# Peptides against a protein of PDB entry 1MQS, part 53

Target 1, 223 residues: chain A of PDB entry 1MQS
Amino acid sequence: ILKMLFLNKDLNNNDNITTITDDIFNQQEIIWKVLILDIKSTATISSVLRVNDLLKAGITVHSLIKQDRSPLPDVPAIYFVSPTKENIDIIVNDLKSDKYSEFYINFTSSLPRNLLEDLAQQVSITGKSDKIKQVYDQYLDFIVTEPELFSLEISNAYLTLNDPKTTEEEITGLCANIADGLFNTVLTINSIPIIRAAKGGPAEIIAEKLGTKLRDFVINTNS

## One batch from the design tools (peptide; made by RFdiffusion4, then SolubleMPNN)

Design b2_p15_1_s2 (from b2_p15_1, 5 letters changed)
Fold by OpenDDE base, seed 3:
Structure b2_p15_1_s2 (fold): chain B 223 residues (1-223), chain A 15 residues (1-15)
Amino acid sequence: as target 1 above (223 residues)
Amino acid sequence: ISPIKDLTEEFKSLV
């Protein structure tokens, strides 16, 4: 997230967020930017960053993508939004309207190939592709709720796992999705965890799946 | 797989 706010420049990861923002604020010319969010990314940003952190990163204004926003044609914009057709259409409309000077697009999760092609097609028609400076996708499928506690925000996970009518296949599928989210979290934090799970339930299934993914990843990266 | 992927080059190739 912090890397995104500094236009995806390489940051030394060994320092605390406050130290990084202070050093950049004091040493570099601040580029003032607009930050455009959706409901999901707003929750993510709020869980990780303080208002002062945004200011130090050069964020002068933040707004929701679906809200009516005033044109700021001389100001660069950072989009941090879900990879949906609706959001892509809004970004393209903002581009057509010359709403901002430059567009730095960051999707909150993996952008499907079909949506990337749709974005490219629509942008090509506008003739304003030069204003799009960056396109990134991320794997931020979690929200930090407490300093060492986070949620994947999977709808009705508890109900699904505890409903006696839920099939084994459905449980296995849900556990796989949870394991994927945890795997992405591990990669984001860049730390291999010690996995602990209660025996005899869904947590054990998730732990096994996550362990397999991590082992496969380590083997593939060391080869 | 990096948690952050740069799609800029791929995007520009499609435009």
Scores: peptide ipSAE 0.511, ipTM 0.905, DockQ to the pose 0.594
Fold by OpenDDE base, seed 4:
Order: structure tokens, then C-alpha cells, then sequence
Structure b2_p15_1_s2 (fold): chain B 223 residues (1-223), chain A 15 residues (1-15)
């Protein structure tokens, strides 16, 4: 997250957030930026960073992507949003309207190829591709609430999975989302886990999906 | 495994 806030520059120190922000604040001219979030990424940012950390990183304001935002044509923007068609369309509209000077796009999870192509196509049509400075995939589809505890922040996941009225399709969909989040978490931690799950329930479904994703990833990265 | 992937060049190649 800090790298993103500093436009994905290499941070040399494994120091705590405060030390990093202080060092950068003292050593470099602060580039003021706007941070554009969605609901999910807002939760992620809030769990990891304090308002003061954002300020030290040069974030002057932050807003939701779906909110009506005032143009700041002289200010660079960092987008940290889910990889959805809706968000892509909004980003492109912001680009068309010259809402910001530069666009640093960070997706909270892996951007599907079709969406990348869609983004590129739409940006191409605008003729303003030069304003797109960065496009990154993040694997931050989780919230770190505590050093040893994280949450995917999937609303009512436990309730949904345990409600007898929930359809199999709904369960399957939710399990897929959970597996995606866990996959991203694993990638973030940079450690392949031993997956343990209770048999005969949603946990098993999730474990299987996660296992498949991890295997596919390992195969694809080693090839 | 990196928690971040730079897609900028790939994006630029598509634009």
C-alpha cells in the first residue's frame, strides 16, 4: 500500500510505516495526490493506514470512485479500486473529463485480460493515454486488522454460509469470492500454505478452489 | 510471488 501511495517507488527500508513516511517526508518533496477508493479498498486502507499516514504520503484528499468528485486537473490521482467494468468506465470518464493531471491505477486484485483490453480500448479512443502513468495489480483483497488476523471483509459471509435458505448457487459464488481473497492473501504473504478445512461444508469448497488457484499459479509462474 | 504486478507496459502495448 505504501508503495502505491508513493507511486510504486521502491521503498528501501523495511521499517514501520511511520519511519518510512517520516523518512520520505523529510527527504523528498511531497507530491500531493488524490486517492480514489471504492468501498472495499476504503476498508483496506483504513485497516492499515491512519489519516496522518495518508497525509505524510502526500494524499491531500481521498474520495469514493462513485462519488461526484470535483475536478483537480493539476493534481495526480491514485486509483485503488476493484477491477470491475464499472470502475474502469468511471476511470475512463474521469480521464475524458480531465479530472486529474495524471492517473495511477492500482487494482485491488488481479485484472482480467478482458478488462485490461477494455480499459486500453477505451483509453485509446480518448487519445489521452499519456495521462495513464501506471497500471498495477495489487493483491490486497483483504484487510489486515491485526498482525495475526485478517479479514476479506465479505459482508455477512458467515451468516450467508450458515443460513439454510441460502441457495447452492449463492454458496458457490460466495466460496469463489472467498477463495479469490485467500489466494490474493497468499500471494501477498508470499508463502504457500498448507490448506486445512473441515470436510463436508463451505470450507472444503473454498479449500478446493483455493488449492486449484494456487496450483495453477505455481504452474504458470514456473513455466 | 509478488503482491504487486506492474501491468503498465502491457497496458501501453494495447493502447
Amino acid sequence: as target 1 above (223 residues)
Amino acid sequence: ISPIKDLTEEFKSLV
Scores: peptide ipSAE 0.508, ipTM 0.902, DockQ to the pose 0.760
Fold by OpenDDE base, seed 2:
Structure b2_p15_1_s2 (fold): chain B 223 residues (1-223), chain A 15 residues (1-15)
Amino acid sequence: as target 1 above (223 residues)
Amino acid sequence: ISPIKDLTEEFKSLV
């Protein structure tokens, strides 16, 4: 989701969502964007992101795809919607009407080949294909309705991480092991998390390591 | 299976 909000740019920051957004906010010019959602994607985003996260990502406004939306011809739009014929038709209509300057289309699940072809055909007819900058599909069919608790069952992890006698090397090693475990869990669940961790402690170190692993994996799998 | 798939080039080829 964060990648999507940043137009699927490679985020080199190994940090949690807060650190990533802060770094981007501080180092890069904010590109203001419109976020177009549907009911399903709204639930997904609401479960994972805070309002402040959207603002830090440069989302000026978010709206439902089926709602009447004012044209913003100078503003790029991010679509994060279900891969349906209806949504495709709406996107194409928005394109025809020059509703936005650029179109970054992200489907919430796998886009069937027939719908991809339909989208391409309709866009071809408009002559405005240059405005479509990206087309992505995602496997984020996960609405987190209820929290689930997971444990890596690492013996004495809390004690070791909080013992003042523990060496930096030991802490680093343990954090790496925890990050590896979490990474494997993420792969098993087939869901990329938004990582949040308390700052100033081992949790932050773990979050950074996990973030790096996830980014590397995503980059390598897209190659 | 990549959790995110870039379809941009494929899309462009179909237009």
Scores: peptide ipSAE 0.514, ipTM 0.899, DockQ to the pose 0.432
Fold by OpenDDE base, seed 5:
Structure b2_p15_1_s2 (fold): chain B 223 residues (1-223), chain A 15 residues (1-15)
Amino acid sequence: as target 1 above (223 residues)
Amino acid sequence: ISPIKDLTEEFKSLV
């Protein structure tokens, strides 16, 4: 998230959020930006960052993508929104209207190929592709419901994992998906957790998978 | 798998 707020520049990831923001704020010229969010990403940002963190990152204002927003043609915009057709259409409309000077698009989850193509096609028609500086997708497959509580919003996960008719293969597959979601969450909050899970069930499988992913990640990033 | 994927070049190639 911080990387996104700094236009996906390489940041020293060894520091906590506060140290990173302080260092950048003190050492670099602040580029003032607008942050465009949706409901999902708002919850995510609010759970991870404080208002002061946004300010230190040069975010002057943040708004919902579906809200009417005033044009700021001289200000770059960071979009951090769900990869949906609706959001793509809004971004393109904002582009058409020259609402911002530059567009840094970050999708909150994987952008399907068809939507990428749709975005490209629509942008191509505008003739303003040069204003789109970045297109990123992320793996934020979780919703923060309250402090210290989040959901991956995997449909019927509990039922599937506890149904005696569910095959071991299905359980393993679902556990892998859950572990992936948790891994993405950990990376998003930039905090390595102590994993606690009940023994003898799917939670243990998930914990083991997550632990492996985290260990591999730490090894690969420190190498 | 990086939680962040840069699609900029791919996007530009489609545009």
Scores: peptide ipSAE 0.522, ipTM 0.905, DockQ to the pose 0.534

Design b2_p15_1_s3 (from b2_p15_1, 7 letters changed)
Fold by OpenDDE base, seed 3:
Structure b2_p15_1_s3 (fold): chain B 223 residues (1-223), chain A 15 residues (1-15)
Amino acid sequence: as target 1 above (223 residues)
Amino acid sequence: ISSITDLTQELKSLI
């Protein structure tokens, strides 16, 4: 998230948010920009950052993508929104209207190929592709609810795992999804965790799957 | 595999 706010520049992950923002503020000229969010990304940002952190990152104003926003044609914009057709259409409309000077687009999850092609087609028609400076997709499968607690926001996970009618295949599938979410979380945080799980239940299955994914990743990245 | 992917060049190539 912080990388995104600094236009995806490399940041030292070992420092707390305050130290990072202070160091950048002192070392580099701050580029003032607008942050465009949706409901999901608002929750994500609010769980991780304070208003002062946004200010130190050069965010002058933040707004919801679906809200009417005043044009700021001399100000760059960061979009941090879900990869949906609706959001793409709004971004393109903002581009058409010259609402901002530059567009830094960050999707909150993987952008499907069909939507990428749709975005490309619409941008091509506008003739303003030069204003699009960055397009990133992310793998945000989690929301931080407490300083040491986060949720993958998987619907009915507890009920599914504890229902005696749930099949082994369903449990295995759900555990795989949870492990994938945790894996993406680890990659996002850029820190290898110590995995602890209760024995004899789904948590152990998830821990094993996650451990395997992490080992495979480390092997592949060091190779 | 990074949790963040730069799609900028891919988008530009499709335009």
Scores: peptide ipSAE 0.483, ipTM 0.895, DockQ to the pose 0.583
Fold by OpenDDE base, seed 4:
Structure b2_p15_1_s3 (fold): chain B 223 residues (1-223), chain A 15 residues (1-15)
Amino acid sequence: as target 1 above (223 residues)
Amino acid sequence: ISSITDLTQELKSLI
């Protein structure tokens, strides 16, 4: 998160948030930025950072992506939002309207290829690709409540997975989403987990999906 | 391994 707030510059990861923010604040000119969030990323940010931390990172204002926002054409914007078609459309509209000076786009999870292509296509039509300075994905797809506990903040996940009325397709889809979130978590923590799941339920499905993703990743990174 | 992926160049290549 801090890396994102500092426009994905290299940060000394061994320091606590306060030390990092203080060091950067003291060593570098603060670039004032707008932070654009969605509901999910708002929860994530709120779980990890205080308002003062945002200010120290140069965040002047933060807003929801879906809300009406005043143009700040001389201010760079950091988007930290879910990789959805809706959010992409809003970002492109903001780009088209010159709402901000620069666009630093950070998706909370992996951006699907089709959405990347859609973003590219829409940006190309605007002719304002130069304003897009960064596009990153696979950020924190979870809320860290404490060092040993986090939540993917998937609404009604437990209920959905345990409701006998839930279709297999719905379960499979939800399990895939959970596995994606866990995968991103693992990558963020930079540690390969021992996966433990109850057998015979959605947890096993999730574990299998996660295991596959991790194996594929390890193979692809070691090759 | 950084989970964060820089897609900037990929995006630009698609434009």
Scores: peptide ipSAE 0.508, ipTM 0.910, DockQ to the pose 0.727
Fold by OpenDDE base, seed 5:
Structure b2_p15_1_s3 (fold): chain B 223 residues (1-223), chain A 15 residues (1-15)
Amino acid sequence: as target 1 above (223 residues)
Amino acid sequence: ISSITDLTQELKSLI
């Protein structure tokens, strides 16, 4: 999230959110930006960041993508929204209307190929592709409900994992998805957890997968 | 699978 707020610049990953924001705030000229969210990403952001963190990241204002927003043609915009046709259409409309100076688009999950192509096609028609500076997809699909509790909001995960009719392949696939979500959560909060899981079930599978991802990440980051 | 994927160039290539 912080990386996104700083236009996907390399940040010192060794620091906590507060230290990173403080350091950047003190050392660099703040580029004021608009943050465009949807309902889902609002929940995600609110779970991880404080209002003061947004301000320190140069977010002057944040709004919902579906809300009427005033044009700020001299201000760059960060979109952090779900990869949906509706959101793409709105972004393109904002582009077409010169609502912002630059567009930094961050999807909250994987952008399907068909939607990427649709975005490309629509942007092409506008002739304003130069204003699109970045397009990222991310896997920040989590909500922190309490300081010590968060959810990936995977529908029926418990039921699927505990249904005796569920195949091993389905379990493995779901566990992989959960591990990916957890991994992304870890990266978002910038803290490597101690993994604790019950033995002999899906939790162990998830823990193993997550552990592997984290180890690989640490190795790759330190290399 | 990278947690963050830069699609910028891919998008630009499709335009």
Scores: peptide ipSAE 0.475, ipTM 0.893, DockQ to the pose 0.500
Fold by OpenDDE base, seed 1:
Structure b2_p15_1_s3 (fold): chain B 223 residues (1-223), chain A 15 residues (1-15)
Amino acid sequence: as target 1 above (223 residues)
Amino acid sequence: ISSITDLTQELKSLI
C-alpha cells in the first residue's frame, strides 16, 4: 500500500509503516495527491493505515469513486479500486473532465483483458492518454473485515479445491493465486507469519508456495 | 516475486 501511495517507488520493506512514512516525510518533498477508493479498498486501507499515515504519504483528500468529487486539475490522483466496468467508466469520465492533473491507477485484483482493452479504447477516444501515468493490477486482492480476519474473496475456492473432478492443474493454479494473495497480505502488514495449514490437502500446497515466496523475498531484500 | 503487475506499457500499446 505504501508503495502505491508513493507512486510505486521502491521502498525499504524491512521497516514498519511509521518509520517509512517518517523517513520519507522528513527527507523528500511531499507530493500532495488525492486518493480515490471504493468500498472494498476502503476496508483494506483502513486495516493497515491510519489517517496520519495517509497525510504523511501526501494524501490530502480521500474519497469514494462513486461520490461527487470536486475538480482538482493541478493535483495528481491515485485510484485504488476494483477492476470493474463501472469503475473504468468513472475513471475515463474523470479523465475527460480534466478532474485531476495525473492518473495513477491501481486495481485491487487482476484486470481482465477485455476490460484493459475497453479502458484503452475509451482513453484513446479522449486524446488524453498522456495524463495516465501508471496502471497496475493485482495489488491487494484481499479484504480485511476484522483485526485478525481477512479474506481473499475468491469465489468457490472451497468447492473447487474439494471437488474430486478438479484437475491437478486447476488445483495448482488456484493454490498459486491464493499464495500470491497471501504473499501480498504479508507484505502489506509487514509481518512474517507463522504458517499453519492442514496436511495432505490444498492448504499444504498453499503453505509451501507461500513459504517459498517469503523465503525468496527475504533473501532478495536482504541482499 | 510480487504478483503486482505493471500494465502501463500494455495499455499504451493498445491506444
Scores: peptide ipSAE 0.520, ipTM 0.912, DockQ to the pose 0.461

Design b2_p15_1_s4 (from b2_p15_1, 10 letters changed)
Fold by OpenDDE base, seed 5:
Structure b2_p15_1_s4 (fold): chain B 223 residues (1-223), chain A 15 residues (1-15)
Amino acid sequence: as target 1 above (223 residues)
Amino acid sequence: ILPIKDLTKELKELI
């Protein structure tokens, strides 16, 4: 998140949020930016950052992507939004309207290829591709509610996993999605967890899937 | 490693 707020510049990741923001605030000229969020990313940001952290990062204004926003044509914008067709269309409309000077797009999760292609196509039509400075997909599909507790906020996950009418295929699919979210969380926290799960249920399936993903990642990154 | 993938190049190539 902080890296995003500083336009994905290299940050010293060994420091806590406060130290990083203080150091940057004291050492660098603040570039004022607009932060555009959606409901999901608002919850994510709110769980991790304080208003003061945003200010120290040079976020002067934050708004919801679906809200009517005033043009700030001389101000760079950071989008931190879900990778949806709707959000892409809004971003492109903002681009067309010259709503901001520069566009730093950060999706909250993996951008599907089809949506990347759609974004590319729409941006191409605008002739304003030069204003798009960055496009990132991030893996921040979690909300930190309390210390050592977080939620993926998957709708009806508990009901689905505990409903006796749920098919094995549905369970497997949901478990895969949960494992992906957990994997993204682990990468975000930058620590390899010891996985503990109840045996004989969906939690074990999730743990196994997550373990596999982590092992594969470690092997691939250490090679 | 931050779970960030840079898609900028890919996007630019598709434009």
Scores: peptide ipSAE 0.467, ipTM 0.886, DockQ to the pose 0.708
Fold by OpenDDE base, seed 4:
Structure b2_p15_1_s4 (fold): chain B 223 residues (1-223), chain A 15 residues (1-15)
Amino acid sequence: as target 1 above (223 residues)
Amino acid sequence: ILPIKDLTKELKELI
């Protein structure tokens, strides 16, 4: 996250957030930026950063991507948003309207190839590709609130999984989303976990999906 | 595996 806020500059990873922000604040001119979030990424940012940390990182203002935002044509923007067609369309519209001076796009999870191609096509049509400075996939679709505890911030997950009215299709879909989030978490930790799940329920479905994703990943990275 | 993937080059190549 901090790396993103500093436009993906190398930071000393051994320092705490406060030390990093203080050192940068004291040693370098602050580049003021706008931070564009969605609901999910807002939760992620809020779990790890304080308002003062954002300020020290040069974030002058932050807003939701779906909100009506005032143009700041002389200010660079950092997008930290989910990789969705809707968000891509909004980013491209912001680009078309010259809403910001530069665009640093960080997706909260892996961007599918089809969406990358869509983004490329739309940006190409604008003729403003030079304003796109960075596009990154993050694996930060989770919130770390406490040591050894994290949340994927999936709304009503417990309720949905335990409601007898929930369809098998809905459960399967939710389990897939959870498995995707866990997969991204594993990649962030950079360690292959031993998966433990209760048998006979959604946890087993999630474990199986996650296991498959991890196996596929290991195979693809070793090939 | 890096928790961050730079897609900038890939995007620019597709444009």
Scores: peptide ipSAE 0.444, ipTM 0.880, DockQ to the pose 0.739; fails the geometry check
Fold by OpenDDE base, seed 2:
Structure b2_p15_1_s4 (fold): chain B 223 residues (1-223), chain A 15 residues (1-15)
Amino acid sequence: as target 1 above (223 residues)
Amino acid sequence: ILPIKDLTKELKELI
């Protein structure tokens, strides 16, 4: 998140948010930016950052992507939104209208190839591709609610996993999605956890999948 | 899989 707010510059991850923001605020000229969010990303930001952190990051205003937003043609914009066709269409419309000076697009999760191609096609028609400075997948599909507690906020996960009508394929698919979210979280916090799970249920499946992903990652990064 | 992926180049190549 902080990297995104500082236009994906490398930040020292060993410091707390306050120390990072204070150091940057004191050492660099503040580039004022607009932050465009959706409902999901608003929850994510609110769980991790305080209002003062946004100000220290140079966020002048934050707004929902679906809200009517005033043009700020001299101000760069950071989008932190879900990778959806709707959001892409809005971003392209904002580009067409010269709503902002520069576009830093950060998707909250993986952008499917077809949507990337759609974005490219729409941007090509505008002739304003030069205004798109960055496109990132952030993989931040988690909310930190407490210092040692976070949630992926997967809708109806408990109900789905405990419904006797749920198929093994659906359980496996959901467990894979949870494991992906946990994996992204582990990489984000830059710490390899000791995994603990209850035996004989979905938690064990998730733990196994997560363990495999972590092992594969470690092997691939050390090679 | 990296937690952050830069798609900027890929986008520019598709345009």
Scores: peptide ipSAE 0.468, ipTM 0.888, DockQ to the pose 0.634
Fold by OpenDDE base, seed 3:
Structure b2_p15_1_s4 (fold): chain B 223 residues (1-223), chain A 15 residues (1-15)
Amino acid sequence: as target 1 above (223 residues)
Amino acid sequence: ILPIKDLTKELKELI
């Protein structure tokens, strides 16, 4: 998240959020930016950052992508939004209207290839591709609800896992999706956890899948 | 898979 707010510059990972923001605030000219969010990313940002952290990062204004926003044609914008067709269409409309000077687009999860192609096509038609400075997708598929509790926001996970009509294949698929979300969380936090799961249920399946992914990752990165 | 992927080059190549 902080890397995104500083336009994806390399930040030294060893410093606390406050130390990083203080050092940058004191040493470099602050580039003032607008931050555009959706409902999901607002919850993510609010769980990790304080209002003062946003100010220190040079965020002057933050707004929802779906609300009417005043044009700031001389101000760069950071988008941090879900990878949806609706959000892409709004970003392109903002580009067409010259709403901001520069566009730094960060999707909250992986952008499907078809949506990347759609974005490219629409941007090509505008003739304003030079205003798009960066496009990133991220794997922030979690919301921190409590200091030691977070949600992957998988719709109806409890119902699916407890419905006797759910097939073994559906359960396995859901467990794989949960394990992927947890894996992305581990990579985002940059800390390998000790995994604990209840035996004899979906939690054990998820733990095994996650353990395998983490082992494979460690092997591949040390290679 | 890295938690952040730069798609800027891919986008520019598609335009």
Scores: peptide ipSAE 0.463, ipTM 0.887, DockQ to the pose 0.596

